# Peptides against a protein of PDB entry 4A54: the designs that were tried, part 17

Target 1, 94 residues: chain A of PDB entry 4A54
Amino acid sequence: MSVADFYGSNVEVLLNNDSKARGVITNFDSSNSILQLRLANDSTKSIVTKDIKDLRILPKNEIMPKNGTKSPSTNSTKLKSAETYSSKNKWSMD

## One batch from the design tools (peptide; aimed at target 1 F6 D54)

Design b2_p17_6_s2 (made by RFdiffusion4, then SolubleMPNN; from b2_p17_6, 6 letters changed)
Fold by OpenDDE base, seed 5:
Structure b2_p17_6_s2 (fold): chain B 94 residues (1-94), chain A 17 residues (1-17)
Amino acid sequence: as target 1 above (94 residues)
Amino acid sequence: NDELIKWLEEKLNESAK
């Protein structure tokens, strides 16, 4: 299979400097041999293939770093109850 | 670049087994 067949796969990449990156394969630039990963924080990391020491596909059951589903912060729009201050127009006619 | 692409494909295919 081509690299493109693995788009959407969650992978762990071991770099030559012994650092690791985890993310979903989103793109591959064949002209420059650059692999693009979407990280857990929704940022994109570009990795040059020559800098990769090893790569593995993570099993689906492995807790993908939960894209923090931003719990919709229920912005409790505090509906400030516009207390209709009944302005008692006390028309004091002197 | 072709060698690097082939290497990457091989690693991905091996990991998918």
Scores: peptide ipSAE 0.672, ipTM 0.928, DockQ to the pose 0.657
OpenDDE base, seeds 1, 2, 3, 4: peptide ipSAE 0.669, 0.668, 0.668, 0.669; ipTM 0.928, 0.927, 0.928, 0.928

Design b2_p17_6_s3 (made by RFdiffusion4, then SolubleMPNN; from b2_p17_6, 5 letters changed)
Fold by OpenDDE base, seed 5:
Structure b2_p17_6_s3 (fold): chain B 94 residues (1-94), chain A 17 residues (1-17)
Amino acid sequence: as target 1 above (94 residues)
Amino acid sequence: NEELIKKLEEKLNESAK
């Protein structure tokens, strides 16, 4: 199969410098031998093919660590109900 | 570049196994 047949595949790439990158293959520039990965944060990483030591396709069931959408901790800003202390101005009659 | 492409394809195909 060609590289294009793997578009959309989630891969782990091991680079020659022993760093790793994980992402979805989105494009391949054959002229420059550059593999493009979409990372978990939706950014794109370009990898020069010559720098690839190894790669593996991740199983579909491997939950890519979704950057846990930190559920916005709804900081329930307890809107302190401004208890309108109705200061009953006790009108002292004098 | 052709050699590099072929090498990448080989790695992908091997990993698909």
Scores: peptide ipSAE 0.632, ipTM 0.915, DockQ to the pose 0.667
OpenDDE base, seeds 1, 2, 3, 4: peptide ipSAE 0.630, 0.632, 0.628, 0.627; ipTM 0.915, 0.915, 0.914, 0.915

Design b2_p17_6_s4 (made by RFdiffusion4, then SolubleMPNN; from b2_p17_6, 7 letters changed)
Fold by OpenDDE base, seed 1:
Structure b2_p17_6_s4 (fold): chain B 94 residues (1-94), chain A 17 residues (1-17)
Amino acid sequence: as target 1 above (94 residues)
Amino acid sequence: NSELIKKLEEKLNKSAK
């Protein structure tokens, strides 16, 4: 699989400190194992993958960061930080 | 979930090399 398969994906990341981040994958630094997200406010967040407790790809019909990579099949919607999503990811793994 | 993360990392690492 190519990195491009994941770039532009909207994800929810649960960190080891129980904080959550939602954003679009913009980059992955394989050398440092750093996942870069674009957040709803167009800022970027770099996350060390070892600090990730859980990660899921958000369904296309869920709220996405406004300026994230637009999926050709879905409308981009502004992410609301207060919203929680219970939908299971189709890519969920044990 | 941990497997998803691992799989994602593996795929990304493989693709980035």
Scores: peptide ipSAE 0.152, ipTM 0.731, DockQ to the pose 0.130
OpenDDE base, seeds 2, 3, 4, 5: peptide ipSAE 0.151, 0.130, 0.129, 0.146; ipTM 0.728, 0.686, 0.684, 0.730; seed 2 fails the geometry check

Design b2_p17_7 (made by RFdiffusion4)
Pose (drawn by RFdiffusion4):
Formats: C-alpha cells, sequence, structure tokens
Structure b2_p17_7 (pose): chain A 94 residues (1-94), chain P 17 residues (1-17)
C-alpha cells in the first residue's frame, strides 16, 4: 500500500541524529518527499523524510500510560455537562 | 505481529516513492 493509506497515522520516527519524534501524519509530497506531522499537543511540524533513519507505528491509545484493561468505552466527559450523573454502568445484573 | 507487518509495509512504501 502507498503512504496515502497511512496519512493521519500516529507513528514514531528516529532521525539520522539519533533523536526520536512521534506525531500523526498529515501529508507527504512525492517530488520532495516532505512529511507534515500534526502532534496531539495542537502543534504542526513539517519534516523532510530524507532525514528519517527509521520509522515505526505506535500502539493505538494508551501510548504513554501503561494499563492491562480492555477499556471498551472511553468514558470521557470533558466539557459539556448535563444534570445527570452516572457511575460504573447504567444497568447492572441485567 | 499485525503492527510489525504494517510498519514494514510503510517503510517499503516510503522507499519506493
Amino acid sequence: as target 1 above (94 residues)
Amino acid sequence: EELEEETEELKKAIEEE
């Protein structure tokens, strides 16, 4: 498969200078081979791929934190609050 | 194993282009 299929993919890259960087891919130009990475810290960074020494795709979610749970639901509540509260699960022993 | 295969495919795609 081509790189277009991997656009938006979050991967880590080690450069020729033994430095590591990871981010979500946004673009790749064939003529110049230039890769833009949009990192999750709301920053954009353009890096030419010729400086890549090696490349690896990172695990999905839980990249920095380490856990041993399936985590079937994100259970996130950032911003947007309502007048209802929920704990553990809405239905139990059903 | 699936993730390693995808990493190898991506490396090959960059080298070909």

Design b2_p17_7_s1 (made by RFdiffusion4, then SolubleMPNN; from b2_p17_7, 5 letters changed)
Fold by OpenDDE base, seed 2:
Structure b2_p17_7_s1 (fold): chain B 94 residues (1-94), chain A 17 residues (1-17)
Amino acid sequence: as target 1 above (94 residues)
Amino acid sequence: DELEKLTEEFKKALEEE
């Protein structure tokens, strides 16, 4: 299994300095061993894997980032059905 | 539990890359 299989998962990371970070896994830089987390405030935290003391995957339901993603009000542009007024030109055959 | 399993799989994935 690759680290990419866990993108979008919630994780709690315990760092070597005993600080904790919680966020959604957004990226991993394998070349530099850097794990990127999106935090609850929508900021990104980069964590060097060597600084990780412990970690755990969290249930999807716990860290709902309040993505106040304003669902763009899809202005349902009611495509007004172009009522093709077929003006039936009544060709009066005289 | 399932989350513990996923955690261990994630740890292994981090060690392999």
Scores: peptide ipSAE 0.657, ipTM 0.921, DockQ to the pose 0.694
OpenDDE base, seeds 1, 3, 4, 5: peptide ipSAE 0.656, 0.657, 0.652, 0.657; ipTM 0.920, 0.920, 0.920, 0.920

Design b2_p17_7_s2 (made by RFdiffusion4, then SolubleMPNN; from b2_p17_7, 8 letters changed)
Fold by OpenDDE base, seed 1:
Structure b2_p17_7_s2 (fold): chain B 94 residues (1-94), chain A 17 residues (1-17)
Amino acid sequence: as target 1 above (94 residues)
Amino acid sequence: KELEELTKKLREALEKE
């Protein structure tokens, strides 16, 4: 089984410095032993495998805390087509 | 149990590559 079989899996990584990272596995560079994670803020973190103390796969139902960046509701500014009411100035010819 | 086995497989894959 290769690391590629786990692409798209949510993982928690414990580093040797006791810091933690959570993200989706997006890529693995076998030549350099670099694991790439997509974080909740859509940034990418590259982790050297030698710096990993421990890791675990998270259940699919663990909603990665979506940083509630509410996708800005694209206020579809309905460009209300300014109906230019061409006020036909009915020039009343007197 | 299943996630633990998958985690083990991932760890083994990371060590072999």
Scores: peptide ipSAE 0.638, ipTM 0.912, DockQ to the pose 0.642
OpenDDE base, seeds 2, 3, 4, 5: peptide ipSAE 0.601, 0.636, 0.615, 0.625; ipTM 0.911, 0.912, 0.911, 0.911; seeds 2, 4 fail the geometry check

Design b2_p17_7_s3 (made by RFdiffusion4, then SolubleMPNN; from b2_p17_7, 7 letters changed)
Fold by OpenDDE base, seed 3:
Structure b2_p17_7_s3 (fold): chain B 94 residues (1-94), chain A 17 residues (1-17)
Amino acid sequence: as target 1 above (94 residues)
Amino acid sequence: EELEKLTKELKEALKKE
């Protein structure tokens, strides 16, 4: 199998410096041996394969913690419906 | 488990390319 067969998979990568990265595999540069991950914050991390100590594929149901991007509080500006009271001046022309 | 197998396959793919 090729690395491309795993595009879209969630992985946890343990680096040689004992740091961890979690993300979706988006690309692999075979010429430079660079694995590209999309992180939970939608940023991209490039990892050189030689710096990988270990990795594991995560189950699909593991909801990557949505970094609570503060849903922009859609200030529901309550469009105060200015009820323009159209005073129907019924001018009865006799 | 299936995930362990897939993980092994990914590790081997990363070494061969």
Scores: peptide ipSAE 0.646, ipTM 0.918, DockQ to the pose 0.667
OpenDDE base, seeds 1, 2, 4, 5: peptide ipSAE 0.602, 0.613, 0.641, 0.641; ipTM 0.917, 0.917, 0.917, 0.917; seeds 1, 2 fail the geometry check

Design b2_p17_7_s4 (made by RFdiffusion4, then SolubleMPNN; from b2_p17_7 with E1K E6L E9K I14L)
Fold by OpenDDE base, seed 3:
Structure b2_p17_7_s4 (fold): chain B 94 residues (1-94), chain A 17 residues (1-17)
Amino acid sequence: as target 1 above (94 residues)
Amino acid sequence: KELEELTEKLKKALEEE
């Protein structure tokens, strides 16, 4: 089984300095032994595998708190339908 | 159990590559 089989998995990584990182596995550089995680803030963290003390796969249902990227308030510009009152001048031609 | 097994597979994959 390759690391690529786990792309898209949520993981918690414990580093040798006792810090923790949580993210989705997006890439692995086998040549340099670098694991790439996408974090909750949409930033990318590169982790050298030698710095990993422990890791675990998180259940899929742990909704990483989507940092509410403020959905750009689609300012629904209410297109005020300018009701162009077409005054039907009914010119009755006799 | 399943997530633990998958975790061990991932750990092994990281060590072999």
Scores: peptide ipSAE 0.658, ipTM 0.919, DockQ to the pose 0.653
OpenDDE base, seeds 1, 2, 4, 5: peptide ipSAE 0.646, 0.618, 0.647, 0.646; ipTM 0.918, 0.918, 0.919, 0.918

Design b2_p17_8 (made by RFdiffusion4)
Pose (drawn by RFdiffusion4):
Structure b2_p17_8 (pose): chain A 94 residues (1-94), chain P 17 residues (1-17)
Amino acid sequence: as target 1 above (94 residues)
Amino acid sequence: EELQEEIEEKLNESFEE
């Protein structure tokens, strides 16, 4: 597979200077081999790949926090509130 | 072109893991 398939992938990269950086890939140019990473902190960073010493893809979600649950639903409620409240599950023992 | 191929290999290996 080419890198186009891995565009938008969140991975971690260690540079020649033993520094580590991770972000979601946005682009790669073949002529110059230049990679743009869009990090989840609403920042963009352009880094030329020649400075990469090594590369690794990070686990999906739960990257920083560590947990042992399946987490089948995100259960997120940021912004947009309605007049209804829900706890645990809508239906139980059904 | 060589550096691009090396990156592609590393990505494929990491994906398979």

Design b2_p17_8_s1 (made by RFdiffusion4, then SolubleMPNN; from b2_p17_8, 8 letters changed)
Fold by OpenDDE base, seed 5:
Structure b2_p17_8_s1 (fold): chain B 94 residues (1-94), chain A 17 residues (1-17)
Amino acid sequence: as target 1 above (94 residues)
Amino acid sequence: SSLIKELEEKLNKSYKE
């Protein structure tokens, strides 16, 4: 199978520096050999393929610890639509 | 490229395990 066949798979990537990254494969740039992962915090990590030592596909049932950081309810500050006060400049030409 | 092939091999290996 091609790399694209694994889009949406949750993977653990072991890098050559012995660091690990976990995320969902979202894209692969074949021109630059860059694998893109969506992390648990919804950020994207780009990994150069040459830096990958090993990888494993994680089973779907593995409850990734959803660090359920409750998305702070951004209080929708009602941007009060600035009423464009049409200042009718009545230039009274006397 | 050789790198793409290597990545595919790693993915396919992991999928079969």
Scores: peptide ipSAE 0.670, ipTM 0.925, DockQ to the pose 0.631
OpenDDE base, seeds 1, 2, 3, 4: peptide ipSAE 0.658, 0.663, 0.670, 0.670; ipTM 0.924, 0.924, 0.925, 0.925

Design b2_p17_8_s3 (made by RFdiffusion4, then SolubleMPNN; from b2_p17_8, 7 letters changed)
Fold by OpenDDE base, seed 4:
Structure b2_p17_8_s3 (fold): chain B 94 residues (1-94), chain A 17 residues (1-17)
Amino acid sequence: as target 1 above (94 residues)
Amino acid sequence: SSLIKELEEKLNKSYEE
């Protein structure tokens, strides 16, 4: 397949400097050999093909683990303080 | 170009995995 057949694919690119980029392939400039990725923040990154060490297509179902830091739900167990109702015995002295 | 062919090869290999 041509590069254009992979438009819309989510990819991880490993660069020769060991940095990584992740994004959707949006365009390829064949004249300059530049791959364009749309990043998660909707910005565009241009990568020169000669700087690509390795590339992998990410599966559609890989829920990028949102590092949902599960904020520890501090179950604040509200200790129901048992209000001891002191029955004030009103001693009516006749 | 040789660079385009190399990129296509990387993409096709990754697609087949």
Scores: peptide ipSAE 0.662, ipTM 0.920, DockQ to the pose 0.644
OpenDDE base, seeds 1, 2, 3, 5: peptide ipSAE 0.648, 0.657, 0.656, 0.658; ipTM 0.919, 0.920, 0.920, 0.920

Design b2_p17_8_s4 (made by RFdiffusion4, then SolubleMPNN; from b2_p17_8, 7 letters changed)
Fold by OpenDDE base, seed 5:
Structure b2_p17_8_s4 (fold): chain B 94 residues (1-94), chain A 17 residues (1-17)
Amino acid sequence: as target 1 above (94 residues)
Amino acid sequence: SELIEKLEEKLNKSYKE
């Protein structure tokens, strides 16, 4: 299969410097031999293929580290309804 | 290119495992 057949696959890439990158294959630039991965934080990492030591396809069931979608803490700003205490100024007219 | 071929080989190998 060609590289394009693996678009959408989640992969772990081992680089020649022994660093690792994990992401989904989104594109491959054949002219420059650059593999593009979408990372868990939705950023894109470009990897030069000459720097790839090894690669493995991750099983679909591996819980990609869900970037903890910080559930928007609905800071329920308690809109303290300013109860306008209508102080009835009883104007006692003498 | 040789680099593309090597990448494809790695991908195909991993897919079969």
Scores: peptide ipSAE 0.666, ipTM 0.927, DockQ to the pose 0.600
OpenDDE base, seeds 1, 2, 3, 4: peptide ipSAE 0.652, 0.628, 0.665, 0.665; ipTM 0.925, 0.925, 0.927, 0.926

## One batch from the design tools (peptide; aimed at target 1 L55)

Design b2_p18_1 (made by RFdiffusion4)
Pose (drawn by RFdiffusion4):
Structure b2_p18_1 (pose): chain A 94 residues (1-94), chain P 18 residues (1-18)
Amino acid sequence: as target 1 above (94 residues)
Amino acid sequence: SLEEETEELKEAIEKELE
C-alpha cells in the first residue's frame, strides 16, 4: 500500500541524529518527500523524510500510560456536563 | 499485524525515495 493509506497515522520516527519523534501524519509530497506531522499537543511540525533513519507505528491508545485492561469504553466526560450522574454501569446483573 | 504494517510503511517510503 502507498503512504496515502497511512496519512493521519500516529507513528514514531528516529532521525539520522539518533533523536526520536512521534506524531500523527498529515501529508507527504512525492517530488520532495516532505512529511507534516500533527502532534496531539495541538502543534504542527513539517519534517522532510530524507532525515528519517528508521520508522515505526506506535500502539493505538495507552501509548504513554501502561495498563492491562480491555477498556471497551473510553468513559470520558471532558467539558459538556448534564444533570445526570452515572457510576460503573447503568445496568447491573441484567 | 503491527509489525507487518510497519514493514509495509517502510517499503512504501523507500519506493517513493527511489

Design b2_p18_1_s1 (made by RFdiffusion4, then SolubleMPNN; from b2_p18_1 with E5K E7K E16I E18S)
Fold by OpenDDE base, seed 5:
Structure b2_p18_1_s1 (fold): chain B 94 residues (1-94), chain A 18 residues (1-18)
Amino acid sequence: as target 1 above (94 residues)
Amino acid sequence: SLEEKTKELKEAIEKILS
């Protein structure tokens, strides 16, 4: 069995520095021993296998934690509704 | 199982590193 048999699998990788990465296995470079993951934001992370402390395959239905891309807070530009102050010209008839 | 597949993946990686 080869690493290629696991392409498309969703994995969690624990690195030696105790950081974690989650993504889909897209490639493995045997020459350089590099595992490539597609992350939730569609970017690619390359991991040197010697830096892997542990890994696990995740269920297909496990929603990869969307790195909460802060939805750009639509700065609701409070459209200052120009309150058209209808200046009621009070014609004071003296 | 996912556990078994995980083991297989680990073994596949280790074989390349050896």
Scores: peptide ipSAE 0.636, ipTM 0.912, DockQ to the pose 0.622
OpenDDE base, seeds 1, 2, 3, 4: peptide ipSAE 0.619, 0.635, 0.636, 0.636; ipTM 0.911, 0.912, 0.912, 0.912

Design b2_p18_1_s2 (made by RFdiffusion4, then SolubleMPNN; from b2_p18_1 with E5K E7K E14K E16I)
Fold by OpenDDE base, seed 5:
Structure b2_p18_1_s2 (fold): chain B 94 residues (1-94), chain A 18 residues (1-18)
Amino acid sequence: as target 1 above (94 residues)
Amino acid sequence: SLEEKTKELKEAIKKILE
């Protein structure tokens, strides 16, 4: 499998500095090891992969919250990032 | 499953960093 196989996936990324980012994978620069995410506000965030502590793929039907918006889902936790929103702790398997 | 896909993505990234 390659990273390109996951283009279009909605992901939550936890960085080494404990900040978080949520967006859709739009590109991966293998030469520079940079993952690009499209955020809810349609801006692009570039993340150096070595700075990634953890990540998870979110359900495709889950709406990405915009800056200042929290997820209405139950069992959520506040994310530490430029965008203020909640993330569901329980992962869906299917 | 989403968990399995997540694992696969992590492995794909790891391979590039090696």
Scores: peptide ipSAE 0.635, ipTM 0.911, DockQ to the pose 0.729
OpenDDE base, seeds 1, 2, 3, 4: peptide ipSAE 0.624, 0.631, 0.635, 0.625; ipTM 0.912, 0.912, 0.912, 0.911

Design b2_p18_1_s3 (made by RFdiffusion4, then SolubleMPNN; from b2_p18_1, 6 letters changed)
Fold by OpenDDE base, seed 2:
Structure b2_p18_1_s3 (fold): chain B 94 residues (1-94), chain A 18 residues (1-18)
Amino acid sequence: as target 1 above (94 residues)
Amino acid sequence: SLEEKTELLKKAIEEILS
């Protein structure tokens, strides 16, 4: 089997410096031994394989925690539909 | 299993590093 067989897999990589990276395997450069991950922010991270301490494949359905950029709670200001209270002035035509 | 796949991936990487 080759690393290419795992393209599209979601992985967590633990580096020798104890940092972690999570992303989808998009490419492997065999000449330079570089693993490329697409991160949640759609950026690409290149990891030298010698720097990998450990890795694991994650379930496909694990929504990579999008760095919850706090979607600005769009306070849906309910545009109070200005109920145009058309006060129909009943002009009583006497 | 995911564990088995993980081990296979690790082996694939190790083979390239050797």
Scores: peptide ipSAE 0.631, ipTM 0.911, DockQ to the pose 0.655
OpenDDE base, seeds 1, 3, 4, 5: peptide ipSAE 0.623, 0.631, 0.628, 0.631; ipTM 0.910, 0.911, 0.911, 0.911

Design b2_p18_1_s4 (made by RFdiffusion4, then SolubleMPNN; from b2_p18_1, 6 letters changed)
Fold by OpenDDE base, seed 3:
Structure b2_p18_1_s4 (fold): chain B 94 residues (1-94), chain A 18 residues (1-18)
Amino acid sequence: as target 1 above (94 residues)
Amino acid sequence: SLEEKTKLLKEALKKILE
């Protein structure tokens, strides 16, 4: 079995420095032993295999915690409805 | 199972380091 058989899998990787990365396996560079993960923010993280302390495959349905990109607070500028002053021209036909 | 798949992935990675 090759690493390529696991492309598309969602994984959590524990690195030797005790940091963690979570993402989908998108590629593996066999020449350099580099595992590539697509993260929740759509960026790519390259991990050298020798730096991996442990890893686990996650269920497909686990919503990768969207790093809360602060949805730009759409400052709902309440467009003050321009009160159209309808000047009722009362045309009195004398 | 996910556990078995994880084991297989780990083994695949170990073989490359070897």
Scores: peptide ipSAE 0.654, ipTM 0.919, DockQ to the pose 0.626
OpenDDE base, seeds 1, 2, 4, 5: peptide ipSAE 0.636, 0.644, 0.644, 0.653; ipTM 0.919, 0.918, 0.918, 0.919; seed 2 fails the geometry check

Design b2_p18_2 (made by RFdiffusion4)
Pose (drawn by RFdiffusion4):
Structure b2_p18_2 (pose): chain A 94 residues (1-94), chain P 18 residues (1-18)
Amino acid sequence: as target 1 above (94 residues)
Amino acid sequence: EEVDIDLDFDTGKVTIKE
């Protein structure tokens, strides 16, 4: 497969200077081989791929925090509140 | 898990390593 399939992929890259950086890919130009990475901290960074010493794809979610649960639901409630409260599950022993 | 990859600069093809 080509890199177009891996656009938007979150990966980590080690550069020729033994420094590490990870971010979500946004673009790659064939003529110049230039990669833009959009990091989750609302920052954009353009890096030419020629400075890449090695590449790896990071695990999906739980990248920084370590846990041993399946986590089938995100259960996130950032902003947008309503007048209803829910705990654990809506239905139990059903 | 982490996945190793290699990139060809001439073609833009990606090789996934296991």

Design b2_p18_2_s1 (made by RFdiffusion4, then SolubleMPNN; from b2_p18_2, 10 letters changed)
Fold by OpenDDE base, seed 2:
Structure b2_p18_2_s1 (fold): chain B 94 residues (1-94), chain A 18 residues (1-18)
Amino acid sequence: as target 1 above (94 residues)
Amino acid sequence: KVIKIELDLSTGEITILE
C-alpha cells in the first residue's frame, strides 16, 4: 500500500528537531519526497520527509483538528481505528 | 489495536508489520 491510502487521515509527525506537527495528510510528492499536511488552522504545511523522525496515524476517534473543513470523504478504507506507529526506514540520500 | 507500519520516505510505500 502507499501513503495515498492514508489521505485524509489525521497524523502526528515527529521531526528530527523534536518538534511535532499534527494534521491531515492531503498529499505526498514522491518526486520531491514532501509530505503535505493541513493543520488545524487550515494552513498547509509541507514537510520534507528527511526531516521526519517518526509518524503515527491517529485513531479516528481522536479529536481531529476541529476546523470544520469537510474532511475530504476519505474513502472509508476502514483503516481499523488502530493507532499506527510507523518506523521510517533510513532515508539514504545518494 | 496498534498497527505497526513501515513507511518508505522516498517512495511513500507503506508496509504493515503487525
Scores: peptide ipSAE 0.234, ipTM 0.775, DockQ to the pose 0.244
OpenDDE base, seeds 1, 3, 4, 5: peptide ipSAE 0.227, 0.232, 0.230, 0.232; ipTM 0.771, 0.772, 0.776, 0.777

Design b2_p18_2_s2 (made by RFdiffusion4, then SolubleMPNN; from b2_p18_2, 8 letters changed)
Fold by OpenDDE base, seed 4:
Structure b2_p18_2_s2 (fold): chain B 94 residues (1-94), chain A 18 residues (1-18)
Amino acid sequence: as target 1 above (94 residues)
Amino acid sequence: PVVKIELDLSTGEVTILE
């Protein structure tokens, strides 16, 4: 499983300086170890993962705080679940 | 239900714990 499976999830990030950021995971740069969040004001925040003290997934019912003048973006994407299907093809010839 | 995960912030690998 990868961070990409959590794209669209709302998270709260506690940084080493004890500041907090809340947003939706939009990208993870594994090469540079950067987590990208979309904030409530639709701005983007890039966080170097070494600066992260703690990270938690926010429940869907938790309201994101208003960030600035714009209404909070509440676009949350559900976690992706692995699903399996069995498909059968059928053809008939008379 | 709460799902516990471990995230390797260097690699992006996620492990489901419970």
Scores: peptide ipSAE 0.250, ipTM 0.772, DockQ to the pose 0.299
OpenDDE base, seeds 1, 2, 3, 5: peptide ipSAE 0.233, 0.235, 0.227, 0.241; ipTM 0.764, 0.762, 0.762, 0.769; seed 5 fails the geometry check

Design b2_p18_2_s3 (made by RFdiffusion4, then SolubleMPNN; from b2_p18_2, 10 letters changed)
Fold by OpenDDE base, seed 4:
Parts: C-alpha cells; sequence; structure tokens
Structure b2_p18_2_s3 (fold): chain B 94 residues (1-94), chain A 18 residues (1-18)
C-alpha cells in the first residue's frame, strides 16, 4: 500500500534533531522525498524525508493535548493507531 | 488497536507488519 492511503490521517513525525511535528498528511512527493503536513494553525509544513527519524499514525481517539487550536475534523476513515518504523532505503549512486 | 507499519521514505510504500 502507499502513503497516499493515509492522506488525511493525523501523524507525529520525529525528526533527526529530536524535534517533533504533528499534522495531517496532505501530500507526499516521492521524486523529491518530501512529506507535506497541514499543521493545527492551517499552515503547511514540508519535511524532507532524510530528516525523519520516526513516524507514527495517531489514533482518532487519541486525545491530543488540546493546545487550544481546533484540529480540523477531517472525516478521516477509522484508521487504527499505528506505530511506524521508518526504513530508509539507501540510494546507491554507481 | 495499534497497527505496526513500515514506511519506505524513498518510495512512500507502506507495509503492515502486525
Amino acid sequence: as target 1 above (94 residues)
Amino acid sequence: KIIKIELDLSTGEITILE
């Protein structure tokens, strides 16, 4: 299956610098290796996948600590909670 | 129920593990 099957899902991304980003997956560009998230403030954040240490899909029922901004209730299908282990395929240049 | 997945960051392919 593809990451596109999870468009509209809430995720938490752990970056290599140990910072975290939370948002809804809106797009993935495989050619440029960029994951796009819509954040709680309705801004879009583009993350280069090389900077991702780990990713998890948040369960719908996970009470995100409401820092007061309304996460847009996207009619996301019942996606079960997923812990995601990221595998980086090493790009070998000949 | 938590689903474990593997994400290929180069292709965007997802594999369900459990």
Scores: peptide ipSAE 0.231, ipTM 0.777, DockQ to the pose 0.257
OpenDDE base, seeds 1, 2, 3, 5: peptide ipSAE 0.222, 0.228, 0.228, 0.220; ipTM 0.769, 0.773, 0.772, 0.771

Design b2_p18_2_s4 (made by RFdiffusion4, then SolubleMPNN; from b2_p18_2, 8 letters changed)
Fold by OpenDDE base, seed 4:
Structure b2_p18_2_s4 (fold): chain B 94 residues (1-94), chain A 18 residues (1-18)
Amino acid sequence: as target 1 above (94 residues)
Amino acid sequence: KEIKIKLDLSTGEVTILE
C-alpha cells in the first residue's frame, strides 16, 4: 500500500513548528519528499515531509476543501523512495 | 472499524497495523 491509496483523503497535517494545514492529499513526490495538499481555497500547499510532525485522516463530517469530494484513490502505486530519512506517522483512519 | 496505519513519508509505504 502507498500514499497514492490516500489521494483524495482529507487530512490534517501538524508541522514541526506546531502549525497546521488541512487539505486533501493530491500528490506525493517521493523524489523530493513533498506532500501536496489542496486547501479549502482550492490553492495547493506543498509540504516537505521532514517538516511533518503528525498527519491524521479527518472524518467525513469535518470541513472539507472546496471541490474536495475527490474519492481516495485505490490505485496502489508504490512510490519510489528517493530519500532514506525516516518520516513515519501512525494514525487511525475511519 | 477504525483502521490504524503507519505511513512512511520517505518511501510512501503504508502499513496496516490493525
Scores: peptide ipSAE 0.271, ipTM 0.793, DockQ to the pose 0.220
OpenDDE base, seeds 1, 2, 3, 5: peptide ipSAE 0.267, 0.263, 0.261, 0.266; ipTM 0.790, 0.792, 0.789, 0.795

Design b2_p18_3 (made by RFdiffusion4)
Pose (drawn by RFdiffusion4):
Structure b2_p18_3 (pose): chain A 94 residues (1-94), chain P 18 residues (1-18)
Amino acid sequence: as target 1 above (94 residues)
Amino acid sequence: EETEEEIAEKLEESEEEE
């Protein structure tokens, strides 16, 4: 597979200077081999790939926090509130 | 083109490890 398939992928990269950086890939130019990473902190960063010493793809979700649950649903409620409240599950023992 | 192929191989290997 080419890198186009891995565009938008969140990976970590160690540079020639033993520093580590991870972000979600946005672009790669073949002629110059230049990679733009859009990090989840609403920042953009352009880094030329020639300075990569090594690459690795990070686990999906739970990257920083460590947990042992399946987490089948995100159960997120950021912004947009309604007049209804739900706890644990809508239906039980059904 | 060679740098792109090397990067692609490393990404495939990292995907197989998961």

